# Ledger of designs, part 27: peptides against a protein of PDB entry 1ZZD

Target 1, 109 residues: chain A of PDB entry 1ZZD
Amino acid sequence: FQVVNPYLLRDLVDLGIWDEGMKQYLITQNGSIQGLPNVPQELKDLYKTVWEISQKTIINMAADRSVYIDQSHSLNLFLRAPTMGKLTSMHFYGWKKGLKTGMYYLRTQ

## One batch from the design tools (peptide)

Design b1_p24_1_s2 (made by RFdiffusion4, then SolubleMPNN; from b1_p24_1, 13 letters changed)
Fold by OpenDDE base, seed 4:
Structure b1_p24_1_s2 (fold): chain B 109 residues (1-109), chain A 24 residues (1-24)
Amino acid sequence: as target 1 above (109 residues)
Amino acid sequence: SKKKEEELKKLEEIYEKYVDKTNE
């Protein structure tokens, strides 16, 4: 399915550059705005950080079963039989949490 | 603004339809 992070959508709308073409571009780029020439660097940096946080969150949730038992089980199922929809859902979930809290969970290394 | 806040809330509600609830 096709979905865009609501915060990113808001920011792109505020910039006046949101349209159907932009939507399709983001989908093909897995939500990345790094390649867009008409987006301020500050915004790119913000969402670059959010992207990293999202991926880190997903990894931490998958790795730390002791903290998130039910959640980790869900992630295990995802990893065993991944779909594009589930991948997108997990990514944006982490992204959303990253935007709201900075870091949803950090596993000790 | 209040308008933007309401619009953001609507976007978040739409977004939640696509989130894997088992991750919460």
Scores: peptide ipSAE 0.023, ipTM 0.336, DockQ to the pose 0.051; fails the geometry check
Fold by OpenDDE base, seed 2:
Formats: sequence, C-alpha cells, structure tokens
Structure b1_p24_1_s2 (fold): chain B 109 residues (1-109), chain A 24 residues (1-24)
Amino acid sequence: as target 1 above (109 residues)
Amino acid sequence: SKKKEEELKKLEEIYEKYVDKTNE
C-alpha cells in the first residue's frame, strides 16, 4: 500500500476533513494537497516545503513511524525502531509537532 | 502505559540529537 506522510495525516484529522474519500484522493495525487479547496493555504505552503525534500527520505521516515487512520478523529501510530536521516529543519519541526500533539494510539511494530 | 511513555521518550531523544546536529 501507499504510505502517506504521517504529519499530513495528523493535520488533516485535526481539520476534521479526513475520510475514505480524502484517502483515495491523496493516493491518486501522490500525497499532494495543493489542489484541495478546503485546506488552509498555510498548510499547503508547509507541505510544499516538505515536498522539496527527497521522496525517499519521506518514505524512510514513514517506515520508522507509520500512521494509520480508521476514523475522522483518531490516529494510530505504529512505531518501529526509528532510524532518522538527514532532513530539513522544516521537516524536523513538523516531526516534533507530530510527537507533541498528533498521537492518539502508540503501538510498537 | 509506562511502556508507551518510554517509547515516546526515546523518539524525542533521537529527534533532539538530529535537530541539534542540524542547527550547529
């Protein structure tokens, strides 16, 4: 399956716009939210900068910490032994915010 | 649970290590 950026998933859940339709949309758009009319511009700008980093890096990060959402206001975080790589300051900032606010269920995989 | 709290703490420690290195 396609892994979506866990920080983006958190933000979409916080906005209350995450559902099965959104999931399918992200899959067809390769994770891009730039075309969504109901997403704040500041969020689009944030993830535009994230898009500037290597897609391989994003996938690696998702492998270390994967987020699965089954309901609009729940977030399941599945952890493996994390191996962090070099990321931009913006990406790390987003990761930090995810650790502080975006975790509902934490499970070790 | 205590186990989950420990896991979160470990993640935070790893994060801080890389952030500090990047900002040097």
Scores: peptide ipSAE 0.005, ipTM 0.183, DockQ to the pose 0.062
Fold by OpenDDE base, seed 1:
Structure b1_p24_1_s2 (fold): chain B 109 residues (1-109), chain A 24 residues (1-24)
Amino acid sequence: as target 1 above (109 residues)
Amino acid sequence: SKKKEEELKKLEEIYEKYVDKTNE
């Protein structure tokens, strides 16, 4: 069960970028807006949460443990120069691969 | 399943619309 921050929802609506596509994107990103190009950096900073910080840690741990053995090389590429955008991409990629292959992807609040 | 794969592809397309492809 995922809950969208009501203030975030408001701000996205105010920006005029809230739609069904955005909703689905946020679902895949566990509420993170860090990877959105049409969101002001100020807003990204505002909604940077402990959750997102934790996700960074989880991704790092997962990569270190080679959770996705068959994609370990690609994960390493992302980690060579990690940015918030890349981490977001990794999260989505890992999520996608987990669902496709039946592998568990570590996602915990 | 095939249906699930199709759903994932749709989500991927949605993601590509919004993801920041430039370094933040």
Scores: peptide ipSAE 0.015, ipTM 0.307, DockQ to the pose 0.080
Fold by OpenDDE base, seed 5:
Structure b1_p24_1_s2 (fold): chain B 109 residues (1-109), chain A 24 residues (1-24)
Amino acid sequence: as target 1 above (109 residues)
Amino acid sequence: SKKKEEELKKLEEIYEKYVDKTNE
């Protein structure tokens, strides 16, 4: 599965290019908009960073869950690098604040 | 803005089935 940033969705809607085809394209591209010809370059540049952060967050969350499931003592490995945990928290905080509803991110499969 | 709020509301309605309310 992948997580779609709500700000990206909003911006695509604002551009008037959001539709079923766009959704399917993003799914196949793991959320990347870099290959879209009708998206301004400045938006691509912005969400290149956002996309990278989001993917890294997903990977780290999966790794963290695996550690919790296997051995609770191995949690120390993640505590050693608190910077990534802080980044993850900030990322989700931004999502929640932006939507202002019970939904804080979209999942696509 | 009001316009942005309406757009977000429409988006939420369309993709409500894709919303994940759990982080587990």
Scores: peptide ipSAE 0.014, ipTM 0.377, DockQ to the pose 0.018

Design b1_p24_1_s3 (made by RFdiffusion4, then SolubleMPNN; from b1_p24_1, 12 letters changed)
Fold by OpenDDE base, seed 1:
Structure b1_p24_1_s3 (fold): chain B 109 residues (1-109), chain A 24 residues (1-24)
Amino acid sequence: as target 1 above (109 residues)
Amino acid sequence: SEEEKKKLEELEKIYKENIDKTNE
């Protein structure tokens, strides 16, 4: 059987780096956060000691959480005060895509 | 800004490297 660790996603949300871009990154990395430079080493150590769960399971959990993420709020935060220290390569890529959309909404509203 | 552009390029580089590693 596979051990499911939903706390990974929680921690990413708590770090304020969870978004669609991060979700896609995790998919490509089979749920591994080891390659993320802005994630505290403590978290990396925590999760590398746990059995790797299937990519499918991680995708399912990520998809579920994404439904509850306020993308508008996240975009507003990035627009007002982008924090490079909180951005990973993929997160920032996603952020960049989001900014384009966010700017449209800000002008419309 | 130029600083932001530089940081973006660095992050994109890291991302690309990670993706390439995954695809090996």
Scores: peptide ipSAE 0.018, ipTM 0.258, DockQ to the pose 0.099
Fold by OpenDDE base, seed 3:
Structure b1_p24_1_s3 (fold): chain B 109 residues (1-109), chain A 24 residues (1-24)
Amino acid sequence: as target 1 above (109 residues)
Amino acid sequence: SEEEKKKLEELEKIYKENIDKTNE
């Protein structure tokens, strides 16, 4: 199962245009927002090379960065052998700590 | 902020749904 880039998702939510239709559109377009008329050009440029990846991969990447943001917090999760849910929590923790730029870079071709 | 909190909650909802779907 593949999901949309979580930061793209965030930005679309911020624009107030995220819904099931948008989700299906992105899936059909392999994550491309280039054809959306209601998206600022700045965002189109930002996500020009974005593609779909597995949710697990996204979460793992975010979780890894979360370790470097707050080692104590992240290590506690790893020591408990985190489930998918716990990794998701780390993902959102990383988001709160400002992983926006780093995550964009990692998922850009 | 409260706005940021609401946005995060929305994302959490979406991801939770996706996780459930992945586990099916």
Scores: peptide ipSAE 0.018, ipTM 0.339, DockQ to the pose 0.069
Fold by OpenDDE base, seed 5:
Structure b1_p24_1_s3 (fold): chain B 109 residues (1-109), chain A 24 residues (1-24)
Amino acid sequence: as target 1 above (109 residues)
Amino acid sequence: SEEEKKKLEELEKIYKENIDKTNE
């Protein structure tokens, strides 16, 4: 089962460290980036408390959230579950960070 | 914005397609 979410993937691509080795490492570590020395601590802190789910599930959730990007603050007021709140915050933060770079493709090598 | 939303959707599509192919 795959556990890498698209926003983490984008962040790793932006850092220029994404490759097949990194992918396999993340799978082995159940999606955890805590052990990576070349990842900024701010990203580790962001993803540290996120409950890991399948990649397909994350993509579906992200797609659903993307519809409400312009209403993100308003939407957050209605989130009552701590886990959902943290996940939503991660999604929007990752979205903003990734799109601000202008990158819209996945790096392959 | 609608432009940013569209860019995100395109990225998600590419990501999903890659995952689906890898897991077949």
Scores: peptide ipSAE 0.013, ipTM 0.281, DockQ to the pose 0.026
Fold by OpenDDE base, seed 2:
Structure b1_p24_1_s3 (fold): chain B 109 residues (1-109), chain A 24 residues (1-24)
Amino acid sequence: as target 1 above (109 residues)
Amino acid sequence: SEEEKKKLEELEKIYKENIDKTNE
């Protein structure tokens, strides 16, 4: 089982460099973008950190990013008995909430 | 927004496809 970070996917799409080739590359490289010359170093540094931390920590951070305490509780339920399906759901949930929050801030500024 | 929702759904699909491919 290989997990590609959903935040990475978002960022690659935003950069306009996401395509089928990139998809296959990420699969082959186990989600690493360190070898890509067309990716900003800032992103490489960011996702290097992501690579170095546990998936659980990533999920927890994603949960904490949500201003909503109820979201944290929801994600905590998944962590009690993690399955691959639950982990995937948590990643998306955290990502969705983070994205929504970000968009909200962009609108309020 | 609807645009953001559509983009998110697309990314979710891609992510799911990647998981499926790695498990095959």
Scores: peptide ipSAE 0.017, ipTM 0.362, DockQ to the pose 0.055

Design b1_p24_1_s4 (made by RFdiffusion4, then SolubleMPNN; from b1_p24_1, 13 letters changed)
Fold by OpenDDE base, seed 5:
Parts: C-alpha cells; sequence; structure tokens
Structure b1_p24_1_s4 (fold): chain B 109 residues (1-109), chain A 24 residues (1-24)
C-alpha cells in the first residue's frame, strides 16, 4: 500500500522540494515539517496548527480501543488498504478540518 | 474516500514527474 497526505504533497511539490527523502523524513517526524530549513515560515505555521489538530484527532481515535492506529503512518491517507478504510476516513476528515483552521489562523494573525 | 483517492493519485503522478525531472 501507499501512504500519502494530499495537502502536504501539493504544497511540497509546489515548493519544488518533494522527493523520496522528504517522504521518509515526514514519516520519521510523524508528519511534522517544523525542522525543515527550506520550508517557508508561513507554511510551517500553517502545518503546525494542522499537525496539532491531527494529533488530537489521532489521540481521540486511540481512546477507543476498537480502533487500531499505526503511529508510523500518522497524518497520512492510507491507499489500497481496505482493512483501514474506516480509520482512514476519520483521520482524513480530521486533517481537512485542521487545514481549514490553520488557514483561517494565518489570515487573522 | 473514492473521490479523495482519485485526487491523491493525481498528485502522486505530478510528484513523480517532478522527481524524474529534477533528477536529470
Amino acid sequence: as target 1 above (109 residues)
Amino acid sequence: MKEEEEKLKKLEEIAKKYIDKTNE
């Protein structure tokens, strides 16, 4: 299966810094881009908020033991993994909500 | 999820093309 976040992928591609190394870095950093020197601060601020909200979503999901969460693939959309369909949908919804909130924050601050 | 997967697939294709170009 493949693990990707569509919004991160879009932004990193637009910046011209997306590659396999970047993908692996994001996985090891649980989706955080705060440590990347070649990312604009505005984007870091955006995804800091998104990351926080997404992590809260993951924590809320983990509160229900009936939901399995793989931390190694946090903040990503699971493709070609039918057994993770429900979890993926819930996680993706949380990420989208976080992205919208982050964008609003940048406009008002 | 079907619609989102399709969008993601398109982005992956764009990324692949970009990586190939930058590696030249």
Scores: peptide ipSAE 0.016, ipTM 0.384, DockQ to the pose 0.019
Fold by OpenDDE base, seed 1:
Structure b1_p24_1_s4 (fold): chain B 109 residues (1-109), chain A 24 residues (1-24)
Amino acid sequence: as target 1 above (109 residues)
Amino acid sequence: MKEEEEKLKKLEEIAKKYIDKTNE
């Protein structure tokens, strides 16, 4: 029931490995990419302490979806101002703080 | 660490863009 953050999704899209199978895999892994052999170690290290947000919360707070186009792939972004923006800020803050303080995996409940 | 910092900066830009778009 966890949703990976949009930054990770974008990176996966940039790598060209994002698809439905990847989505399902991440769901079973609670958003972890550590077990993916085709992901650069740099990204694994970067997202080691990513703060994950509840899928239910994200879905419930999303009023609409927009498609972000990057290279040849697309990423769906949730749109519902300003509440969704706040949630995104919180997620990013958690991720950023994790990198700086040595935090481990965080979950929003 | 330098590479991570660079990635962080990139992600900050993405976050800014995402937040701005979300708030539109």
Scores: peptide ipSAE 0.018, ipTM 0.367, DockQ to the pose 0.140
Fold by OpenDDE base, seed 2:
Structure b1_p24_1_s4 (fold): chain B 109 residues (1-109), chain A 24 residues (1-24)
Amino acid sequence: as target 1 above (109 residues)
Amino acid sequence: MKEEEEKLKKLEEIAKKYIDKTNE
């Protein structure tokens, strides 16, 4: 299954494209929105960057505590309007906030 | 599900450590 950060869900809702179809699409695409025509390119670029950083962070964090993270389970953390200068700090803050506010699980039927 | 939640909890603890360090 996939764990989706509330910020991603919020952004998709704000774009007016969140529905059951989108949910299923994200499951099949491991949370990637790069192929969606309804998403502005600017957001695609942003999400790509955040996704890459998040993946590296998760790997590093997992390695730090010797916690195994199954690659079949994806954690998608997307921060709204992050700046490069504050990206690292915001990333960790957003991660913690996302975890505390609860994670949305995307599961296949 | 419990196993994954436990993993997330551990990641939260790790993240907190980095957040605290960054805020110093």
Scores: peptide ipSAE 0.007, ipTM 0.237, DockQ to the pose 0.037
Fold by OpenDDE base, seed 4:
Parts: sequence; structure tokens; C-alpha cells
Structure b1_p24_1_s4 (fold): chain B 109 residues (1-109), chain A 24 residues (1-24)
Amino acid sequence: as target 1 above (109 residues)
Amino acid sequence: MKEEEEKLKKLEEIAKKYIDKTNE
């Protein structure tokens, strides 16, 4: 399944363009906003970089939790035994760290 | 698509709570 950056969701809402159509668009575009004409380029640039960072982070984090990556669709993540809590934790942590620190992988504490 | 939509909806709800909680 696909994950959407929570900050992206926020930004899209703030722009007033978040709706069912946008949701479907993101699903079909694997979370990419690059093709949206009504999104500021600055935001596109930001999330282009953050997307790559965050996805690496999420993948690495999920790999430790017996994740399967469906490579038939780019960067789709599947967990063998996913729980919403676990998925949320990984997702938010990964995105947050990607946004704030540019971290590409989960570091050992 | 339906499954993905449902998952996305759940994530949206959680994201909203997260953003509101963190004020980020």
C-alpha cells in the first residue's frame, strides 16, 4: 500500500486543494505531487527531496519489521502482519525525521 | 483501490491528529 506524507496532507489542506479527487490522484501517483499544476513549485521541490529521504527511512524501518516491498509498484510497502499503530509509528517517524533532519535511515540509539 | 482508499483515509485521520497534537 501507499503512504502519504502527513505534512504533505497538511500543506494540501492549507492550500485548499485537498479533496477526494486529490486523494485519488495521490493514490495513483504514489504520493507524488510533481504533476500538480496548482501546487507551488517550492512545495514540489521540497517534497521531491523529502520524499526520497523519507521513503528510504520508512523502508529501512519497516525492513526490521518483516516488511515486504512490492516492487511492481514503486515504493509500495507491505507488512506481513501490519498493525495500524505500527504503520503509523513508522510513517510519522520516517517523515518527521526526513523533514527535519534529512535522515536516510534509522540510527541506533 | 478500495483497500488503498480505506488505508489512506485512516492515515489521513491519524495524520490530522498527529499534526494537531504536535502543532507542526
Scores: peptide ipSAE 0.023, ipTM 0.379, DockQ to the pose 0.039; fails the geometry check

Design b1_p24_2 (made by RFdiffusion4)
Fold by OpenDDE base, seed 2:
Structure b1_p24_2 (fold): chain B 109 residues (1-109), chain A 24 residues (1-24)
Amino acid sequence: as target 1 above (109 residues)
Amino acid sequence: TPDESLLGEDTDSDRTALTRILEE
């Protein structure tokens, strides 16, 4: 398990803001840079963690790739604080988007 | 009918980010 994405590390170094304090911050934030004021928004968008990505976006991407796959691919969802309502919504939306397979694996933070 | 709003917004930024993550 790596807390800091190696490409993110590179970009933070290039920005000149990488130090031990930053490292410890990222560890406490599970790799998230979203709360850092000195990081460009472009990089924040680029390095969203799996916990920060819209579940709808994940489902859309799964639906897009499922067009070219045959029954074998699973949908992995990552939820920080799953609720029954949200799970139901994800299932419904996945079905609506024509996913051949439902939610195969749910990961929670 | 389930409330799709609970899933958040679908943005190009999110899609791009996830694509990169999955490729790494």
Scores: peptide ipSAE 0.048, ipTM 0.374, DockQ to the pose 0.875
Fold by OpenDDE base, seed 5:
Structure b1_p24_2 (fold): chain B 109 residues (1-109), chain A 24 residues (1-24)
Amino acid sequence: as target 1 above (109 residues)
Amino acid sequence: TPDESLLGEDTDSDRTALTRILEE
């Protein structure tokens, strides 16, 4: 189930580019506007989906937070197209960054 | 050694985006 982010909808309307075609595009692209040439880069950055944020950034932020959380907390990672190499890199980097838990939840698109 | 480049880069843009998502 997918719905359009209401804030994204607002901004696209404000840009004057919202229409049925745009709606269908977003559905097809799982909410991503990264491929749209008529959207300012600042909006693309603002509305990056979880699939478009680097896992390295996510892991770094989780590692920073893990200093202040207990060992029971888990890390959620999102992968659009998981590969064995990428999974291995994620686990290794997580370990390298000193994450307190080995509990990783992998979600795929 | 696993290739860390497969994880992408840690950018301010990504951190900002993630912060937004987490605050919603």
Scores: peptide ipSAE 0.049, ipTM 0.489, DockQ to the pose 0.870
Fold by OpenDDE base, seed 3:
Structure b1_p24_2 (fold): chain B 109 residues (1-109), chain A 24 residues (1-24)
Amino acid sequence: as target 1 above (109 residues)
Amino acid sequence: TPDESLLGEDTDSDRTALTRILEE
């Protein structure tokens, strides 16, 4: 069950490109507008999904938050196409950033 | 040795986008 982001819906309507085809496109793309040629880059940046944000950014944000929260909190990582090399890099980078006791919940598409 | 370049870049735009998503 997917619900289109109401703000994204508004902006797409304002652009005059919202229709049933666009709706179906977003469903098949898990909410991503990155592949749409008729959408301004600023909107693409605004509406990036969790799958389109770098894992390094997510880990950095988690490290920043760790200053204020219990280390027992879990971190969700989202990988579109995980490889052994990427997983290893994530682990070591997280370690370097101070997530020593952080629990990673890895999710894949 | 791990290659952290595989994780992508850390940009202000990405941080801002994620912050917005988490606040919804």
Scores: peptide ipSAE 0.043, ipTM 0.330, DockQ to the pose 0.855
Fold by OpenDDE base, seed 1:
Structure b1_p24_2 (fold): chain B 109 residues (1-109), chain A 24 residues (1-24)
Amino acid sequence: as target 1 above (109 residues)
Amino acid sequence: TPDESLLGEDTDSDRTALTRILEE
C-alpha cells in the first residue's frame, strides 16, 4: 500500500527535503512526519496519521455523528500502544458522551 | 474514575486531520 500521502509528498518536495532517506524514514514510520525536526509544526498538524489523532477527538466526532444516524456506527479506535488505563478511559469517555453503540473496534499498530 | 487525559488533547488540528483522512 501507499504509505505517503500524495499531498504530503508534494509539500515535502516543496520544502526540498524529499530524498531516498526521507522515503525510507516514512516507510519505517508508517507515514508519520511527527519526528522530523525540519518540518514546520503546521504541516505536522495537518498530516497527522490516524494513529496520531487524539482518541478523545475521535470519540467526540463519533458522538457528534451519532446524533444524525439511526443505526449506530461502530467506533474505530486506533492505538499504537494501548494500555489498560487508556482503554478504560476510552470506554468511559465514550459512554459519557452518549455513544449509541458500545461496539468499539480496537485497531492496534 | 478513568483518567481522560490519557486520550490526548481535543484540538481543532486533530479534527481537521481526521476529516481529511476520512474524505480521502
Scores: peptide ipSAE 0.052, ipTM 0.370, DockQ to the pose 0.822

Design b1_p24_2_s1 (made by RFdiffusion4, then SolubleMPNN; from b1_p24_2, 10 letters changed)
Fold by OpenDDE base, seed 4:
Structure b1_p24_2_s1 (fold): chain B 109 residues (1-109), chain A 24 residues (1-24)
Amino acid sequence: as target 1 above (109 residues)
Amino acid sequence: EPDLSLLGEVTQSDIDSLTLLLNE
């Protein structure tokens, strides 16, 4: 039984980008954050490696442009000003802080 | 071990929804 890693969700909250739009994006993207423009690359790399998201999978998700672009745009609107300045600061702060935990899924019986 | 209280705005419903997705 697989459960989404709560640290991923925490990281998104810490970046100030968690909202209903983000939740829906994750649902439509099967948990992938690779397409999010305002997530530090280190986060993407970390969870990509842990989740073992293949390039094929990424391409497949990107190929579904309708869903991919739609969710991306909706999130972009949510993340725009008036909070853009704060979000930008948090983005870079998170990048500098680095990531130490690298488990994407918690597995239980 | 992970403290879910640290998730802030994340609700249990969010976790449940994502859990369902991962196990489809």
Scores: peptide ipSAE 0.063, ipTM 0.557, DockQ to the pose 0.039
Fold by OpenDDE base, seed 1:
Structure b1_p24_2_s1 (fold): chain B 109 residues (1-109), chain A 24 residues (1-24)
Amino acid sequence: as target 1 above (109 residues)
Amino acid sequence: EPDLSLLGEVTQSDIDSLTLLLNE
């Protein structure tokens, strides 16, 4: 099988929409961005041919991008993505659909 | 204003938790 393009995650970071909620949503959706309302259609078209990958692979890729943000970008990007309401929705969706257990963390300024 | 170092620590913790869950 073909692994999802890791540059998709980079582009999400560059768009400033990469955060904990986004990461969890992608994990539950096997890396698909087609259903994300905050992603430009041009980006969806660019990565439309991305094949599904294992959840483990998605987590590894997301973890890599998270570390990248921590090292090279302001961690404020964590809060600059979707609104708190959307972050909450994405997080709950991710945990409900893809995780058996887990902890929800709410980050505020 | 959030503690950026704390956000980093929490993010890593979440990643670790997700990794464990998918390997159960």
Scores: peptide ipSAE 0.049, ipTM 0.480, DockQ to the pose 0.047
Fold by OpenDDE base, seed 2:
Structure b1_p24_2_s1 (fold): chain B 109 residues (1-109), chain A 24 residues (1-24)
Amino acid sequence: as target 1 above (109 residues)
Amino acid sequence: EPDLSLLGEVTQSDIDSLTLLLNE
């Protein structure tokens, strides 16, 4: 189960390229923006590899919600048996703590 | 609880819709 990073959506809106076509592209590419020609490489790198805080800190912050990190390709958070409300809370927990980048995907098993 | 409106044009409905579509 995959959940899109809301900060990614925000940045696409800020670039002025968010539309139905972009939405469909994200779906086709499983949330990846790496192939988009109109996205600055800086943003691609940001969502791929850049973290605002250490992995240990991120894990600790989300531990109460049974979250762990997979860093195989990008920063991914895994959550056990989530509801939509719980997933939303996970996205905004980082927001509340000042985390604006680093998390690319929220995943479930 | 943070306000989703702070993300500009992105809404909770967008997040929910994308979540469903990414998992089809």
Scores: peptide ipSAE 0.065, ipTM 0.573, DockQ to the pose 0.045
Fold by OpenDDE base, seed 5:
Structure b1_p24_2_s1 (fold): chain B 109 residues (1-109), chain A 24 residues (1-24)
Amino acid sequence: as target 1 above (109 residues)
Amino acid sequence: EPDLSLLGEVTQSDIDSLTLLLNE
């Protein structure tokens, strides 16, 4: 169940770009503001959805945690439109970063 | 928890409609 971040809406109002058109845009984009040209990049970074977070960032965080966790822990990856090539690349990237396990659970929309 | 009253021009109706439509 998805809920829009109320602070995002506040910031859009503060930018003076909130209107019915913006509301409809958010609906069609599943809450994403990444495609809006009139929104500062800082806000786009702040309000990234789970599907918009860099997979490399997720893997890096997992690699850092893997130093302290056992082999049973799995890595959850969130991809909007995964390809086999991208998945393969992520596996090798994870290995390169020294992940203890190659177990990845893919979550898709 | 966020106070939605601080949204100013954003109404509770906007929040409700967005929530509904994002989950359809």
Scores: peptide ipSAE 0.064, ipTM 0.591, DockQ to the pose 0.023

Design b1_p24_2_s2 (made by RFdiffusion4, then SolubleMPNN; from b1_p24_2, 9 letters changed)
Fold by OpenDDE base, seed 3:
Structure b1_p24_2_s2 (fold): chain B 109 residues (1-109), chain A 24 residues (1-24)
Amino acid sequence: as target 1 above (109 residues)
Amino acid sequence: EPDLSLLGEVTESDKISLKRLLEE
């Protein structure tokens, strides 16, 4: 399934601009907010310039997993059911630390 | 210092591994 960056979601909600239209926009833009005119530049810079953690490295710490980046802005995760929750949490932590990729697709093996 | 509360319920081994990775 498709998941929006929860930290970006929080920030957009705080700005009062989150809705279904915004969600669909982010999906089509692979999580990028750079093209949104109603988003402060400071927030755009935050998600653009913060140090990025390697998603592949994080995912490689867990067993029975696969990660694919089919686009520069998207990540596909293939996990076994027993490790899905753990890896999802680790991925979200990566986002908090400054990942630019805003969207990921999670699938079970 | 990493705030690992976002990891939820994971093993201590996983937490240690993540801390090490983020501190590299």
Scores: peptide ipSAE 0.014, ipTM 0.251, DockQ to the pose 0.069
Fold by OpenDDE base, seed 1:
Order: C-alpha cells, then structure tokens, then sequence
Structure b1_p24_2_s2 (fold): chain B 109 residues (1-109), chain A 24 residues (1-24)
C-alpha cells in the first residue's frame, strides 16, 4: 500500500472529489495531482512545493494504517535526496513500528 | 486506467480514515 499525504487528502475531500477513481489515479501518478481537471490551480501550485512530508511521518501513517492507497506492493517511499544513513534509519524505524513486511520500495524524483 | 468521470463522492471508509488522521 501507499500512504496518502494527509493534507492532500483533506483538501480533496473538502473539494468533494475523493473517491475510488481518484485513489486509483493517484496510484498511477505517484501522488501527483497536476493532471487532474477537477483540482484548482491554486492547490496544484501548493502541492508542487508541499509534495513530501517527512519520511518519518509517512512511516507513522503507514504503521497506523490510517490513510492509504491499496495496492499489491508494499510501502513506497519517495525521497528527493536519499542518503544511506537516512534509508537505513527509515528501514529500521519502519520495522520497529510494525509495518506489514518491514520492507519498502524506494522511489526518487 | 481509472475513469475520471467517476470522481466526486467520498467513500465512507476514507471518511473514517481521514477523521482519525485529523484527530491524532
């Protein structure tokens, strides 16, 4: 599964456009809303810069199983500038927090 | 590919998840 940005989810719900179709679209677009016709440009601009939350927060959300995009793969982490130390820390932190597998897939931008 | 014409309604499951998340 993939954790959804909580702020993005809130805004999409407030717009009344969050549903299964939206969820599947976000999966295919790696969380990007830039191509969505129902999203105001203001929000698109906002989430260009507010693209990522802390990876620690992402892991917390995944462990809590609060808001997620259901998919066949394990947790996907999107890192802009990953380091070995950061990746190692995130891996162990995820394991400690009780993620389903303790594994994740790294995606870079 | 997802059908974008289906956009509009919030699922009950996601409403519950969002409520929990926002109250943390």
Amino acid sequence: as target 1 above (109 residues)
Amino acid sequence: EPDLSLLGEVTESDKISLKRLLEE
Scores: peptide ipSAE 0.000, ipTM 0.259, DockQ to the pose 0.035
Fold by OpenDDE base, seed 4:
Structure b1_p24_2_s2 (fold): chain B 109 residues (1-109), chain A 24 residues (1-24)
Amino acid sequence: as target 1 above (109 residues)
Amino acid sequence: EPDLSLLGEVTESDKISLKRLLEE
């Protein structure tokens, strides 16, 4: 599992700003570089689009194959009638866990 | 930023799990 887009990773490495701190930041920001002051605006503009496309792809993957989520009973109800808003919300939670562990699991507590 | 209300019908236990995830 790769935390960020491989092209973004390459560009961040080329800028010399990639490190463990950057990795953790991107995990917290769900892959967004928009808030980084040391990244050129041109790169932000480029990966704004890339990030949106990637998010859409991940949402589609989650909707289709549940790549990053465990389908509990309650989650099954959620996925039975998914809307874009629901999937987006699910993606945010699942993506954060996915970036950390590769999979998000809803569990009974 | 993510809105739990958008998830629709989810058990309270699962909501707690989701909130716990955000606390990490």
Scores: peptide ipSAE 0.012, ipTM 0.275, DockQ to the pose 0.110
Fold by OpenDDE base, seed 2:
Structure b1_p24_2_s2 (fold): chain B 109 residues (1-109), chain A 24 residues (1-24)
Amino acid sequence: as target 1 above (109 residues)
Amino acid sequence: EPDLSLLGEVTESDKISLKRLLEE
């Protein structure tokens, strides 16, 4: 499965543009927001960093082509622990290197 | 369940966040 970048999720929600369409767009675009006309350039510049490169890699490697933002969406766990660890490490490393902000998770229960 | 020992250089704070994310 794929976990949405919590920083990106926060920013998209703050912009009021997060919806199912946006979710599907991110999946098809390997997490890139560079092609979105309704996203400020500053935000695009922020996310075209080490994180964006890493995110593209993670999305391409993920067996499940779904972006999970909360528990309301089906949470699919990798059965292969090493694979999960590898992806998770890459994910958090990307966050650490590219984005120095607090983690944010959206949950709808 | 995921083995959090495989997270490598991930901080303890991040591990906790991951656990919370995966909780039902």
Scores: peptide ipSAE 0.012, ipTM 0.252, DockQ to the pose 0.101

